Peptides against a protein of PDB entry 6FRK. Designs and how they scored, part 2

Target 1, 411 residues: chain A of PDB entry 6FRK
Amino acid sequence: NEEVLNAMLKEVCTALLEADVNIKLVKQLRENVKSAIDLEEMASGLNKRKMIQHAVFKELVKLVDPGVKAWTPTKGKQNVIMFVGLQGSGKTTTCSKLAYYYQRKGWKTCLICADTFRAGAFDQLKQNATKARIPFYGSYTEMDPVIIASEGVEKFKNENFEIIIVDTSGRHKQEDSLFEEMLQVANAIQPDNIVYVMDASIGQACEAQAKAFKDKVDVASVIVTKLDGHAKGGGALSAVAATKSPIIFIGTGEHIDDFEPFKTQPFISKLLGMGDIEGLIDKVNELKLDDNEALIEKLKHGQFTLRDMYEQFQNIMKMGPFSQILGMIPGFGTDFMSKGNEQESMARLKKLMTIMDSMNDQELDSTDGAKVFSKQPGRIQRVARGSGVSTRDVQELLTQYTKFAQMVKKM

## One batch from the design tools (peptide; aimed at target 1 L326 M407)

Design b1_p8_2_s3 (made by RFdiffusion4, then SolubleMPNN; from b1_p8_2, 4 letters changed)
Fold by OpenDDE base, seed 5:
Structure b1_p8_2_s3 (fold): chain B 411 residues (1-411), chain A 8 residues (1-8)
Amino acid sequence: as target 1 above (411 residues)
Amino acid sequence: SFLEKLLS
C-alpha cells in the first residue's frame, strides 16, 4: 500500500512539475498529501486514485488560499490601484481589462500611464483606453513616473473617479533602479491596492520574480495572465506563496473581455486537467434544478451521455457569463475560450446544441454515444444533414463529448 | 494531460 501510494505521488509530483508548479511547493504538497491520506482507509477498497486526487486537490486549494481576504474597491470612494510586474507580463493589457471590467459594472474608471521606460507605452495604453472608451492620463514629455502618477491621480480624484488604475514600467531582471522607481511611485500616490501581474508561461521563474516584487513593494493582489496558452498555471501557486496575496483575476486571452474573477476550484481543476467538474457540479447545485441530483449521481458513477451534455449546455446558457462556465467544461476551456468573445462562445454552444437536437434518443442516451456513431457512420451523415452542418462539425462534437466522457469515467 | 498522468 505505501509503495503504491509513493508511486502514485511520484506521478502526481511529475505532473505538477510539468504544470510549472515550483519544486519546493511540490515537495511540500507531497508531504502534506502523504500525511492527509489514511492508509487504512485506502485499504478498505475505496478507489485509491480518487482518494489521492481528492487529497491533492484539497492541498492545492490551500496553496492558492493565502488566508488573506482579497481587497475590494469601495463604491463612492476613490480607489487607487497600482499595477506592478515585468515587461511582457501583460501588465498594460491587464490594466485596460480591469478598467473595462469595472466600467461594465457601472464604476467610473480611468487609466494612468506611468511607464516612461517604454517609448510606446503611453500610445499603447491610449489606444486600448480609447477603444474601450476609458478616460486616460499620461505624458509624452515628462520622464519622471512619480510626477505623472501624482498628477494623474490628483486629476482623477478631483474628477470623482472611483477606480484609478496606475500602470508602471516593467523591466527585465536586474534593474534595482526600477524597484526604487516603483517604491517612489507607491509612496507618492499611496495606492489602496498594489497588483502584481504575472505571466503564467514563465514557469519556474514565478517564485523568484514574485518574491522580488513583494520584497520591494507591498503587493496585496495577484493577477495571472496568458492562461489561454500552453501555460498550465502552476506558477500562480508560486506567486501566491511568495507574495502571500490572493489571485483576484485571470487573463484568458488577448481581447479586453478575456478577463474574469479568479475562482479557486475551477483553476485547480483546470491545473489538474480535470476541467472545472467540481465548479460545474457546484454551479449545477447552485441552480437548484430538480434534475441536478440525478446528473450528479450519474457523474459520480462515471456515466455521461450526450443528453447529459445537452442538459449541461442548457444549464450553462441559463447561468449568464458564458466564458466562466465554458472554461469549466473539460475539453472546452482552452480551445473554446481562446478564440473569441463571449458571444462567439455562446454561438458555438448553440451550434453544438443544434447538432444534438438532430440526434435520436438512442444516440443521446447511449453511455458511449461516440461509439454508436463510430459503428454506424451513416448516423453522422444523418445528424449533419438534419442540423445543416458538416460531418466534420458532428465529429468535432463527438470528439469533445468523448474527452468529457473519458474524464467523467475517471472521476 | 496532467489528469492522464495522475490517472496513468
Scores: peptide ipSAE 0.014, ipTM 0.532, DockQ to the pose 0.020
OpenDDE base, seeds 1, 2, 3, 4: peptide ipSAE 0.005, 0.005, 0.007, 0.006; ipTM 0.470, 0.447, 0.434, 0.373; seeds 3, 4 fail the geometry check

Design b1_p8_2_s4 (made by RFdiffusion4, then SolubleMPNN; from b1_p8_2, 4 letters changed)
Fold by OpenDDE base, seed 2:
Structure b1_p8_2_s4 (fold): chain B 411 residues (1-411), chain A 8 residues (1-8)
Amino acid sequence: as target 1 above (411 residues)
Amino acid sequence: SFLEELLA
């Protein structure tokens, strides 16, 4: 029993390391999982794999929970939010995304550029802010970020802004001069929240960077960027562990709308290659497609058919850029997307739809479609012949469907 | 390596 546990934990540890989870956190998780698994319950013939998966999932959820409630802005008050982070972390873009997020929710939002170090920082902020119709402040002549931040915060407080976002200088390296500047700005403006912006793609460097910021400034929130890239988001666990601060938002692309509130359960599910069903549901709801209400109601009841999956694929095809949406579907994770351009992803989706077009209504509308095929293997051969694919391709589709349907039943 | 010890 211990050998089987150790072998499975080795596979999980490997997968977490490949997801950019810090080696120390992976070690701690392995120890915590070993301590949480009752070896006596494993002896009772319970599905050892499911128990280990559940224990791993539970311990990962704990790693992204700092035990501290996230700061939230107060309506009708002036809320000053200071951004800190390295250059290239996506900090400036994230300031604009957060401002736009609150503006769309009916908050009076503004942006301040206190980045005096980077040439063209103010022009970039001004361009982003103007495109989003967000009021902004900055200077082309003032070189002291403390003066710019103080004047901008005072201006927007006097104009009764509710969300006042301050973008600061980011440097390429952890320099004492950068941290001194951040402290001076923070002391001058007295922010209600300090947000550390971290690039998920930096992998094992996430811990050291997040710690260096937390040791110098009172980081209270984390935003993780570039979760649309090759980074599986394991660096987010390192940021939470180092800062002891909650992740409040994630950046999922280059567009101003590629920004969402952080949800622990969907994030861990995605990290484990299980997909993000909640994020998929939220994205489907945002599109207000008339056909979605019936699907959402079925999902709420833990019902998911092959037809429901087909309809989701049709909706995804209408949405355009597939990469993010497919990455939210269980079994369509990194391996489905990593090997192809957008056209190949569409071709794969069309292939799956063509397989389902060869299914009958009994197969499509069954709440246990995979069991219908498992009981009568001749159905797989029929569908394979009808769609011009291998029996393996049909089995892979049914495996993906089964993973999705199992997650929907757990919602 | 620490990684080899973790994966052992």
Scores: peptide ipSAE 0.000, ipTM 0.409, DockQ to the pose 0.009
OpenDDE base, seeds 1, 3, 4, 5: peptide ipSAE 0.010, 0.000, 0.000, 0.000; ipTM 0.445, 0.413, 0.376, 0.390; seeds 1, 3, 5 fail the geometry check

Design b1_p8_3 (made by RFdiffusion4)
Pose (drawn by RFdiffusion4):
Structure b1_p8_3 (pose): chain A 374 residues (1-38, 47-273, 303-411), chain P 8 residues (1-8)
Amino acid sequence: NEEVLNAMLKEVCTALLEADVNIKLVKQLRENVKSAIDNKRKMIQHAVFKELVKLVDPGVKAWTPTKGKQNVIMFVGLQGSGKTTTCSKLAYYYQRKGWKTCLICADTFRAGAFDQLKQNATKARIPFYGSYTEMDPVIIASEGVEKFKNENFEIIIVDTSGRHKQEDSLFEEMLQVANAIQPDNIVYVMDASIGQACEAQAKAFKDKVDVASVIVTKLDGHAKGGGALSAVAATKSPIIFIGTGEHIDDFEPFKTQPFISKLLGQFTLRDMYEQFQNIMKMGPFSQILGMIPGFGTDFMSKGNEQESMARLKKLMTIMDSMNDQELDSTDGAKVFSKQPGRIQRVARGSGVSTRDVQELLTQYTKFAQMVKKM
Amino acid sequence: DVQELLEL
């Protein structure tokens, strides 16, 4: 049985290693689901599913904008990850939700960058800012957020150039662009086909600049996006959106369950009964109930107080014979009145008859009356 | 009321 756990566990470790999941997290997840584990494919895959939900959970809720206030969003990520494409996908998303959204092109390096964001904004009917001539992104971002602030826009999305960590020049310039415009949220856009080099770059981005949200693009293809587990752990940020194509409407919010599945592949007879059950629990205590001075009108009249401390176990073989629909019903007496066929099965395996209940049903009706009167 | 319940 120890060999059936390991053959089926190394087959999921290969399923995650092929889904570009970091080898550090696969080796760690393997001994986490091994230590926490101490119709067969369900008792195993349910344990694997709960261990994955434990990893995709960063514990941090997403940053959401406020209507009637200026929200500046700054995009960061590697070269070619889809920043300019996801810039228009997000401005189009909120603009359709009713936000005064605008775009700013703070890329002064990549050829045809302003022309790219201009044509994406021209098409989606979204205001845009940038420059062919301005070579300083700190100037383009500052003079753009200033312009769209004096025009009272609520979503101001600043696009930046692609950068990698070994370029300290572009990492300083990213930090200065973030310090000039002071963004309310910084989004780390990552390609879904990224391999093992993801945790190092995503971590260096978190160190130089404060990353609070992560977007995974190019998920409409074969890439399952296992590199996102290493960006969530590195940036400490949840995934808010995913990209699912080249167009502006190929964009939707991140849901954890489908991503993990792809990455993996009045008084009633019942109340009359419980009140009785507590009066029998407090039944050997009936002599305490006759103690009150001037209140002892009677005690154990006709000896019937002894069987009121004996009827509740026989009535419990009826509850023992009941399932969770009858037991958890608001009116435990209405489930059997409509279907007196349930009065025969309760009588079979519990040894009580269907006759005994007629005297109980009268005793029930009287008890149900004096509680609605209570 | 408790004595009336026990009489039932």

Design b1_p8_3_s3 (made by RFdiffusion4, then SolubleMPNN; from b1_p8_3 with V2I Q3L)
Fold by OpenDDE base, seed 1:
Structure b1_p8_3_s3 (fold): chain B 411 residues (1-411), chain A 8 residues (1-8)
Amino acid sequence: as target 1 above (411 residues)
Amino acid sequence: DILELLEL
């Protein structure tokens, strides 16, 4: 039993390291999981696998929780939010996404460009702000970010703005001059929240970068960017551990709408390759598809058929960008996305649908489609022949269906 | 896949 636990934990640790989780956090998780699992309760016939999975999930949830309540803006007050982070972190884009998020919620939002170091920073912010119809401030001639930030904050305070977002210079490295500039800006504008923006794609560098910022400026919130279908979420755990600050939002793509409030459970589920069924339901609801209510009711009842999966694939094919949606489907996470462009992902989905087109109504409408095939292996061979695929391709589809159907039963 | 490893 301890050997089985150690083997499973070794595999989990390997996969977490491959997901860019910091080696210290992976070691701590392994120790915490070992201490949380009662080996005697595992002997009592409880599904050992489910216990380990639950223990791993619970310890990952704790690693994302800094034990500090996230700052939230106060309605009817002026809330100054200062953004800090390296050049290329997605900071400027994230300022626009956050402003747009609050604007859509009926907050009076504005943007200030206090990045005097990067040529075209103000033009980029102005372009994004104008597209989103967000008021903005900045200068083409003023070189002191303190002056720009102070004037912009004063202007928007006088105009009774509720959300005042200040974008700062990022530099390419952790430089003393950058931190001095950030401190001078922070001291001048007295922000209600300092948001550190980090790129998830930098992997193992997330800890050192996040720590360097927290050691120099009072980071109170984290936003993680580039959590696209290919992004390894493990760097987010490192950022929380280093900053001791909550993740408040995530950026999930290039569009201004590719921005969501951070949810711990969906994020850890996705990190574990479990998908984000809640986010998939929310996204399907946003599309106002005619069959959406019927699907949501089936999902709420823990019922999921191969036909329901087929209908989801049809809906997903109508949705763009396709990469984000696939990354929300259980079993279509990192590995399905990592191996190709959007066209290859669409071709894979079409292949799966073609396999299901060779299934009969008894197979498609079964509440346990995988069990129908497991009881009669000749069905796999029939479907494989009918769709022109291997028996392995049909088994892979049934494995994906089983993963999804098990998650729907846990909702 | 971390799930496949947790599913083993």
Scores: peptide ipSAE 0.014, ipTM 0.498, DockQ to the pose 0.025
OpenDDE base, seeds 2, 3, 4, 5: peptide ipSAE 0.010, 0.006, 0.009, 0.000; ipTM 0.583, 0.485, 0.496, 0.472

Design b1_p8_3_s4 (made by RFdiffusion4, then SolubleMPNN; from b1_p8_3, 4 letters changed)
Fold by OpenDDE base, seed 2:
Structure b1_p8_3_s4 (fold): chain B 411 residues (1-411), chain A 8 residues (1-8)
Amino acid sequence: as target 1 above (411 residues)
Amino acid sequence: IIKELLKL
């Protein structure tokens, strides 16, 4: 029994190390899992693999929970949020993403550029803020970040802003001069929250980086960036362990919308390759399918039309990068769609929609669309000509539709 | 359904 446990724990430890989980945390996890598994329950014929997976999952959830409640902004108050982090961590992009998130939630949100070290920092922030219609402050001439931050915070307090986000200078290295500047800014503006932004792609360096920031600045929240495709997210565990601060959001891509509230259970499920079913459900629910109730009622009755399939393709196209959606499905590993396969999949969906755009309402709204085409093969030729495709492409679409309609009838 | 649409 102990040999089987040790073999399975070795496999899990290897997978966690390959996920950029810090070696010390993996060792501690192995000890905690060994102590949490009752060897007597393992003797009782329970699926030993499932028990070990559950114990590992439970201990990973504890490693992501610092036991500290995340700071939340107060509605109708002035909430000052200071961002700290290295250059290239995605800090400036994350400031814009967080500002846009709160703006979309109906908060009066603004951005301050207190990055005087990086040439063009203010132009970049101004460009991002202008695209998102977020008010911004900064200077082209003032070199003291304390002055810019203080003036910007005062201005936006006087204008009754609710969310005031301050972007600070990042540097390429952990330099004492950077931490002194961050402390001076923090002392001047008295932020309600200090957010550390960390790049997940730095792997084993996440612990040392997060610790260096926490030892110098009172980090109260963490945002992890670059959790798109290749970063397996193990650095997030190192950030929580080092900062003793909750992860509040994650950056999942380059777009302003590639920003999500952090959820512990989905994140650990994804880290273990179990997928993110909750994030998939939330993303499907955030699609205001104005017709979700009508679709659910049709599905309950085993009805599925070519129009219903067309609407589902439109919805998939609205969900964003197909690779991110697949990475939320259990058993679809992160490698299942290289960037080349995503464009091909979207082009394929668009081709199928173009074929359906050449169908008539009788064909689209039929509960047995494949039978309408099988009874009158001249319809296939009409649709093929109208959409500029082969009769084979139309037959392949109808074959796919028939498979889906059969699955709906089995639900 | 979404899982099967995603297997396309």
Scores: peptide ipSAE 0.012, ipTM 0.491, DockQ to the pose 0.112
OpenDDE base, seeds 1, 3, 4, 5: peptide ipSAE 0.012, 0.011, 0.000, 0.010; ipTM 0.489, 0.488, 0.405, 0.477

Design b1_p8_4 (made by RFdiffusion4)
Pose (drawn by RFdiffusion4):
Structure b1_p8_4 (pose): chain A 374 residues (1-38, 47-273, 303-411), chain P 8 residues (1-8)
Amino acid sequence: NEEVLNAMLKEVCTALLEADVNIKLVKQLRENVKSAIDNKRKMIQHAVFKELVKLVDPGVKAWTPTKGKQNVIMFVGLQGSGKTTTCSKLAYYYQRKGWKTCLICADTFRAGAFDQLKQNATKARIPFYGSYTEMDPVIIASEGVEKFKNENFEIIIVDTSGRHKQEDSLFEEMLQVANAIQPDNIVYVMDASIGQACEAQAKAFKDKVDVASVIVTKLDGHAKGGGALSAVAATKSPIIFIGTGEHIDDFEPFKTQPFISKLLGQFTLRDMYEQFQNIMKMGPFSQILGMIPGFGTDFMSKGNEQESMARLKKLMTIMDSMNDQELDSTDGAKVFSKQPGRIQRVARGSGVSTRDVQELLTQYTKFAQMVKKM
Amino acid sequence: ISQIRQML
């Protein structure tokens, strides 16, 4: 049985290593689901599913904008990850939700970058800012957020150039662009086909600049996006959106369950009964109930107080014979009144008859009356 | 409780 756990566990470790999941997290997840584990494919895959939900959970809720206030969003990520494409996908998303959204092109390096964001914004009917001539992104971002602030826009999305960590020149310039415009949220856009080099770059982005949200693009293809587990652990940020194509409407919010599945592949007879059950539990205590001075009108009249401390186990064989629908019903007496066929099965395996209940049903009706009167 | 006992 120890060999059936390991053959089926190394087959999921290969399933995650092929889904570009970091080898550090596969080796760690393997001995996490091995230590926490101490119709067969369900008792195994359910334990694997709960261990994955433990990893995709960063514990941090997403940053959401406030209507009637200026929200500046700054995009960061590697070269070619889809920042300019996801810039228009997000401005189009909120603009359709009713936000005064606008775009700013703070890329002064990439050829045809302002022309790219201009044509994406021209098509989606979204205001845009940038420059062919201005070579300083700190100047384009500052003079753009200033312009769209004096025009009272609620979503101001600043696009930046692609950068990698070994370029300290572009990492300083990213930090100065973030210090000039002071964004309310910084989004780390990552390609879904990224391999093992993801945790190092995503970590260096978190160190130089404060990354609060992560977007995973190019998920409409064969890439399952296992590199996102290493960006969530590095940036400490949840995934808020995914990209699912080249167009502006190929964009939707991140849901954890479908991504992990792809990455993996009035008084009733029942109340009359419980009140009785507690009066029998407090039943050997009936002599305490006759203690009150001037209140002892009677005690154990006609000896019938002894069988009121004997009927509740026989009535329990009826509850033992009951399932969770009759037991958890608001009116435990209405489930059997409509279907007196349930009065025969309760009588079979519990040894009580269906006759005994007629005297109980009268005793029930009287008890049900004096509680609605209570 | 007294009323339940009178009903018994």

Design b1_p8_4_s2 (made by RFdiffusion4, then SolubleMPNN; from b1_p8_4, 5 letters changed)
Fold by OpenDDE base, seed 3:
Structure b1_p8_4_s2 (fold): chain B 411 residues (1-411), chain A 8 residues (1-8)
Amino acid sequence: as target 1 above (411 residues)
Amino acid sequence: IKEILKLL
């Protein structure tokens, strides 16, 4: 029994190391899992694999919990949030994502560009802020980030902004001059929260990077970026261990909406390749897809129309980036749709909807839409002409509809 | 929804 346990723990430890989990954390987790496993319960015929998976899951949940409550902004107060992190970590993009998140929640939000080191930093922030309609501050002439940050914070405090986000300089390497500048900015603006932005794709370097930032500045929150790529997210455990600070948000893509509040259970489930069923349910609930009680009733009766398919495509488009939804489905890894296929899939859905926009109510509301078109082929030619597509594209849509309708009849 | 997403 102990040999079998040690073999299974060796496989789990290998998979965690391949997920960029730090070797010290993997060793500690192995010992904690061994101490948490009741060998007597393992003898009672319980699924040894499920028991080890549950023990590993519980210990990973503890590793992402720093035992410190996450900072939250106070409504009706001026909350200064300073961002710190290396260049290429996604810091500037994450400032815009966080600003947009709070703006959508009804907070009076603004952005300050205190990055004087990177040419075009202010133009990039200005471009992102303007697209999101977020007020911004920065300078093209002032080279002292302390002056820019202080003036910008004072301005937006006087204008009664509730969320004041300060983007700082990120250098390519951990340099003493970067940490001195960050400390000078932090001392001048007295931030209510210091957010460390970490790129999950740096793998085993996450511990050393996160430690270097925490040793120089009082990091109180972590944001992990690039969790849409090949990064398995194991570096996030190293960031929490080094900073002793909670992960507050995750970046899951390049769009301003590719930003989510951190949830421990979904994150660990995804790290273990179990998918994120809870986050899929939460996204479905946030969309009020439950207002389709009428659709759920039709589906229970095995009825599925072209209109029902159109409404489902509208719902899928409202869910946001399709890659995120697929990455939440167990067994659909992020690799099944390369980043290029996301725009192509959304364009394909829009094309299918444009074909359906050229259908009449008799075609859309038929319980056997494919049979309506098969009995009168002239309908295919009309729809093709009306939507500006080939008759083949309409036939492909009807073939997809038939596959969906057959699936619904089996539910 | 999960099965619909598998067919897209």
Scores: peptide ipSAE 0.009, ipTM 0.500, DockQ to the pose 0.204
OpenDDE base, seeds 1, 2, 4, 5: peptide ipSAE 0.007, 0.007, 0.008, 0.008; ipTM 0.483, 0.494, 0.485, 0.479

Design b1_p8_4_s3 (made by RFdiffusion4, then SolubleMPNN; from b1_p8_4, 5 letters changed)
Fold by OpenDDE base, seed 2:
Structure b1_p8_4_s3 (fold): chain B 411 residues (1-411), chain A 8 residues (1-8)
Amino acid sequence: as target 1 above (411 residues)
Amino acid sequence: INEILKLL
């Protein structure tokens, strides 16, 4: 029994190391899992694999939870949020994403560029802020980030802004002078929250970098960026362990909308290759499909039409990159869709929709659409001619529809 | 949606 446990823990430890989880955390997790598994329960014929997976999942959840409640902004108050992190971590982009997130929630948000070190930092922030219609402050002439941050915070406090985000200079090295500047900015503006922005792709360096920031400033929140598929996110555990601070958001792409509140359970599920069912459900719910209730009621009655399928294809196209959606499905690892497969999948969806655009209301709204076409084969030829496709392409669509409608009838 | 994605 101990040999089987050690073999399975070796596989899990290898997978976690390949996911950029810090080697010290992987060792600690292995010891904690060994201590949490009752060897007597493993002897009782329970599925040893499921028990070990559950123990691993539970210990990973504990590593991502620092036991500290995340800071949350207070509505109708002035909340100053200072961003800190390395250059190239996505800090400036993340400031804009967070401002946009709160703006969409009906908060009065603004951005301050206190990055005087990077040439064009203010132009980049101004460009992002202008595209998102977010008010911004910064200088082309002032070189002291303390002055810019103080003036910008005072200005936006006087204008009754609720979310005041301060972007600071990113650092390439552990230069003490650069951490002193960051501390001077923090002391001048007295932020309600300090957010450390970390790139998930930096692997084993995450711990040392996150610790260097926490040792100099009171980091209270973490945001993890570049979770777009190649970074398995194991560096996030290292950031939480080093900062003792909760992850509050994740960046999942380059777009301003590629930003979501952090959820522990979905993140660990994705890290283990179990998929993110909750994040898929949340994305589906965020689409505010006014027809979701009507669709759910139709599905409960085992009814599914070609129109209902068309509406679902429109919804999938609104959910963003198909690779991100598939990466949320259990058993579809991030490698299953190369960039070529995403464009091909979207082209396939558009082709199916174009075929359905050539159908009439009787065909679209039939509870047995495939039977309408099977009874009158001339309809297939009409639709094929109308959509510029083969009769085979229309038959393949009807075959897919029939498979789906049969699954709905079994639900 | 998961079942539609399995059919694609």
Scores: peptide ipSAE 0.006, ipTM 0.484, DockQ to the pose 0.065
OpenDDE base, seeds 1, 3, 4, 5: peptide ipSAE 0.006, 0.000, 0.000, 0.000; ipTM 0.473, 0.446, 0.388, 0.336; seed 4 fails the geometry check

Design b1_p8_4_s4 (made by RFdiffusion4, then SolubleMPNN; from b1_p8_4, 6 letters changed)
Fold by OpenDDE base, seed 1:
Structure b1_p8_4_s4 (fold): chain B 411 residues (1-411), chain A 8 residues (1-8)
Amino acid sequence: as target 1 above (411 residues)
Amino acid sequence: IKELLKLL
């Protein structure tokens, strides 16, 4: 029994090290899991694999919990949020993502660019803010980040903004001049929260980097970026351990909506390759399928139209990058979506929608759309010509629709 | 959604 436990723990430890979990944390987890497993209960015929998995899951959840309550903004108050982190951490992009997240929730949000060190920092922030319709402040001429931050915070306080995000300068490495500048900015604006932005892709360097920031600046929150790859969640555990600060959000891609509140259980489930069923359900529910009741009612009656399929393709496109959705589904491993396959899948959806855009209401709203086309083959040729595709491509779409409509009739 | 994903 102990040999089987040791073998399974070795596999888990290897997978956690490959996931960039710090070696000290992996060692501690192994010891804690061994102490939490009753070997006598393992003898009673319980699935040994499930018990080990549960013990590992429970100990990983503890490693992501700093024992400190996350700061949350107060509605109807001014909340100043200062961002800190190295250059290339995704800090500036994350400022825009956080502002957009709160704006979508009905908060009055703004952005301040206090990065005077990087050429084009203000232009980048301005571009992102303008695209998201977020108010912004910065200077092309002022070189003191303290002046810019102070003026911007004062301006947006006077305009009754609720979320005031300050983007600061980064450096390529930890430098005393960076920390001095960060402290001067923090003292001038007196932020309600200091957010450390960390790139998950730096692997084993996460601990040392996170510690260097926490030792110099009162980091109260962590945001982990570049979690678009399944393999590199382990740096998040290192950040929590080093900063003793909660992860509040994660960046999951390049889009402004590739940003979500950190949830411990889904994150650990994903790190263990269990998938994220809860995050998939939440993401499906965050799709304001205002028509979900009408669709669910049609599905309960075994009715499914080409229009219903078109609406579902629009919904899938609103869920963001297809790789993230598939990564939430248990058993769709990392290897199934190379960067090539995502663009191809989105291009395929868009092609199918373009074919349906050339259909008429009689074709789209028929409960037997395939039979409408089979009875009048001239419709296939019309749709093919209208959408610029082959008659074969239209027949393939109708074949896919027929397969789905047959499944709905069996539900 | 999972079944739509299998059709893609």
Scores: peptide ipSAE 0.011, ipTM 0.483, DockQ to the pose 0.069
OpenDDE base, seeds 2, 3, 4, 5: peptide ipSAE 0.007, 0.009, 0.007, 0.009; ipTM 0.489, 0.492, 0.486, 0.471

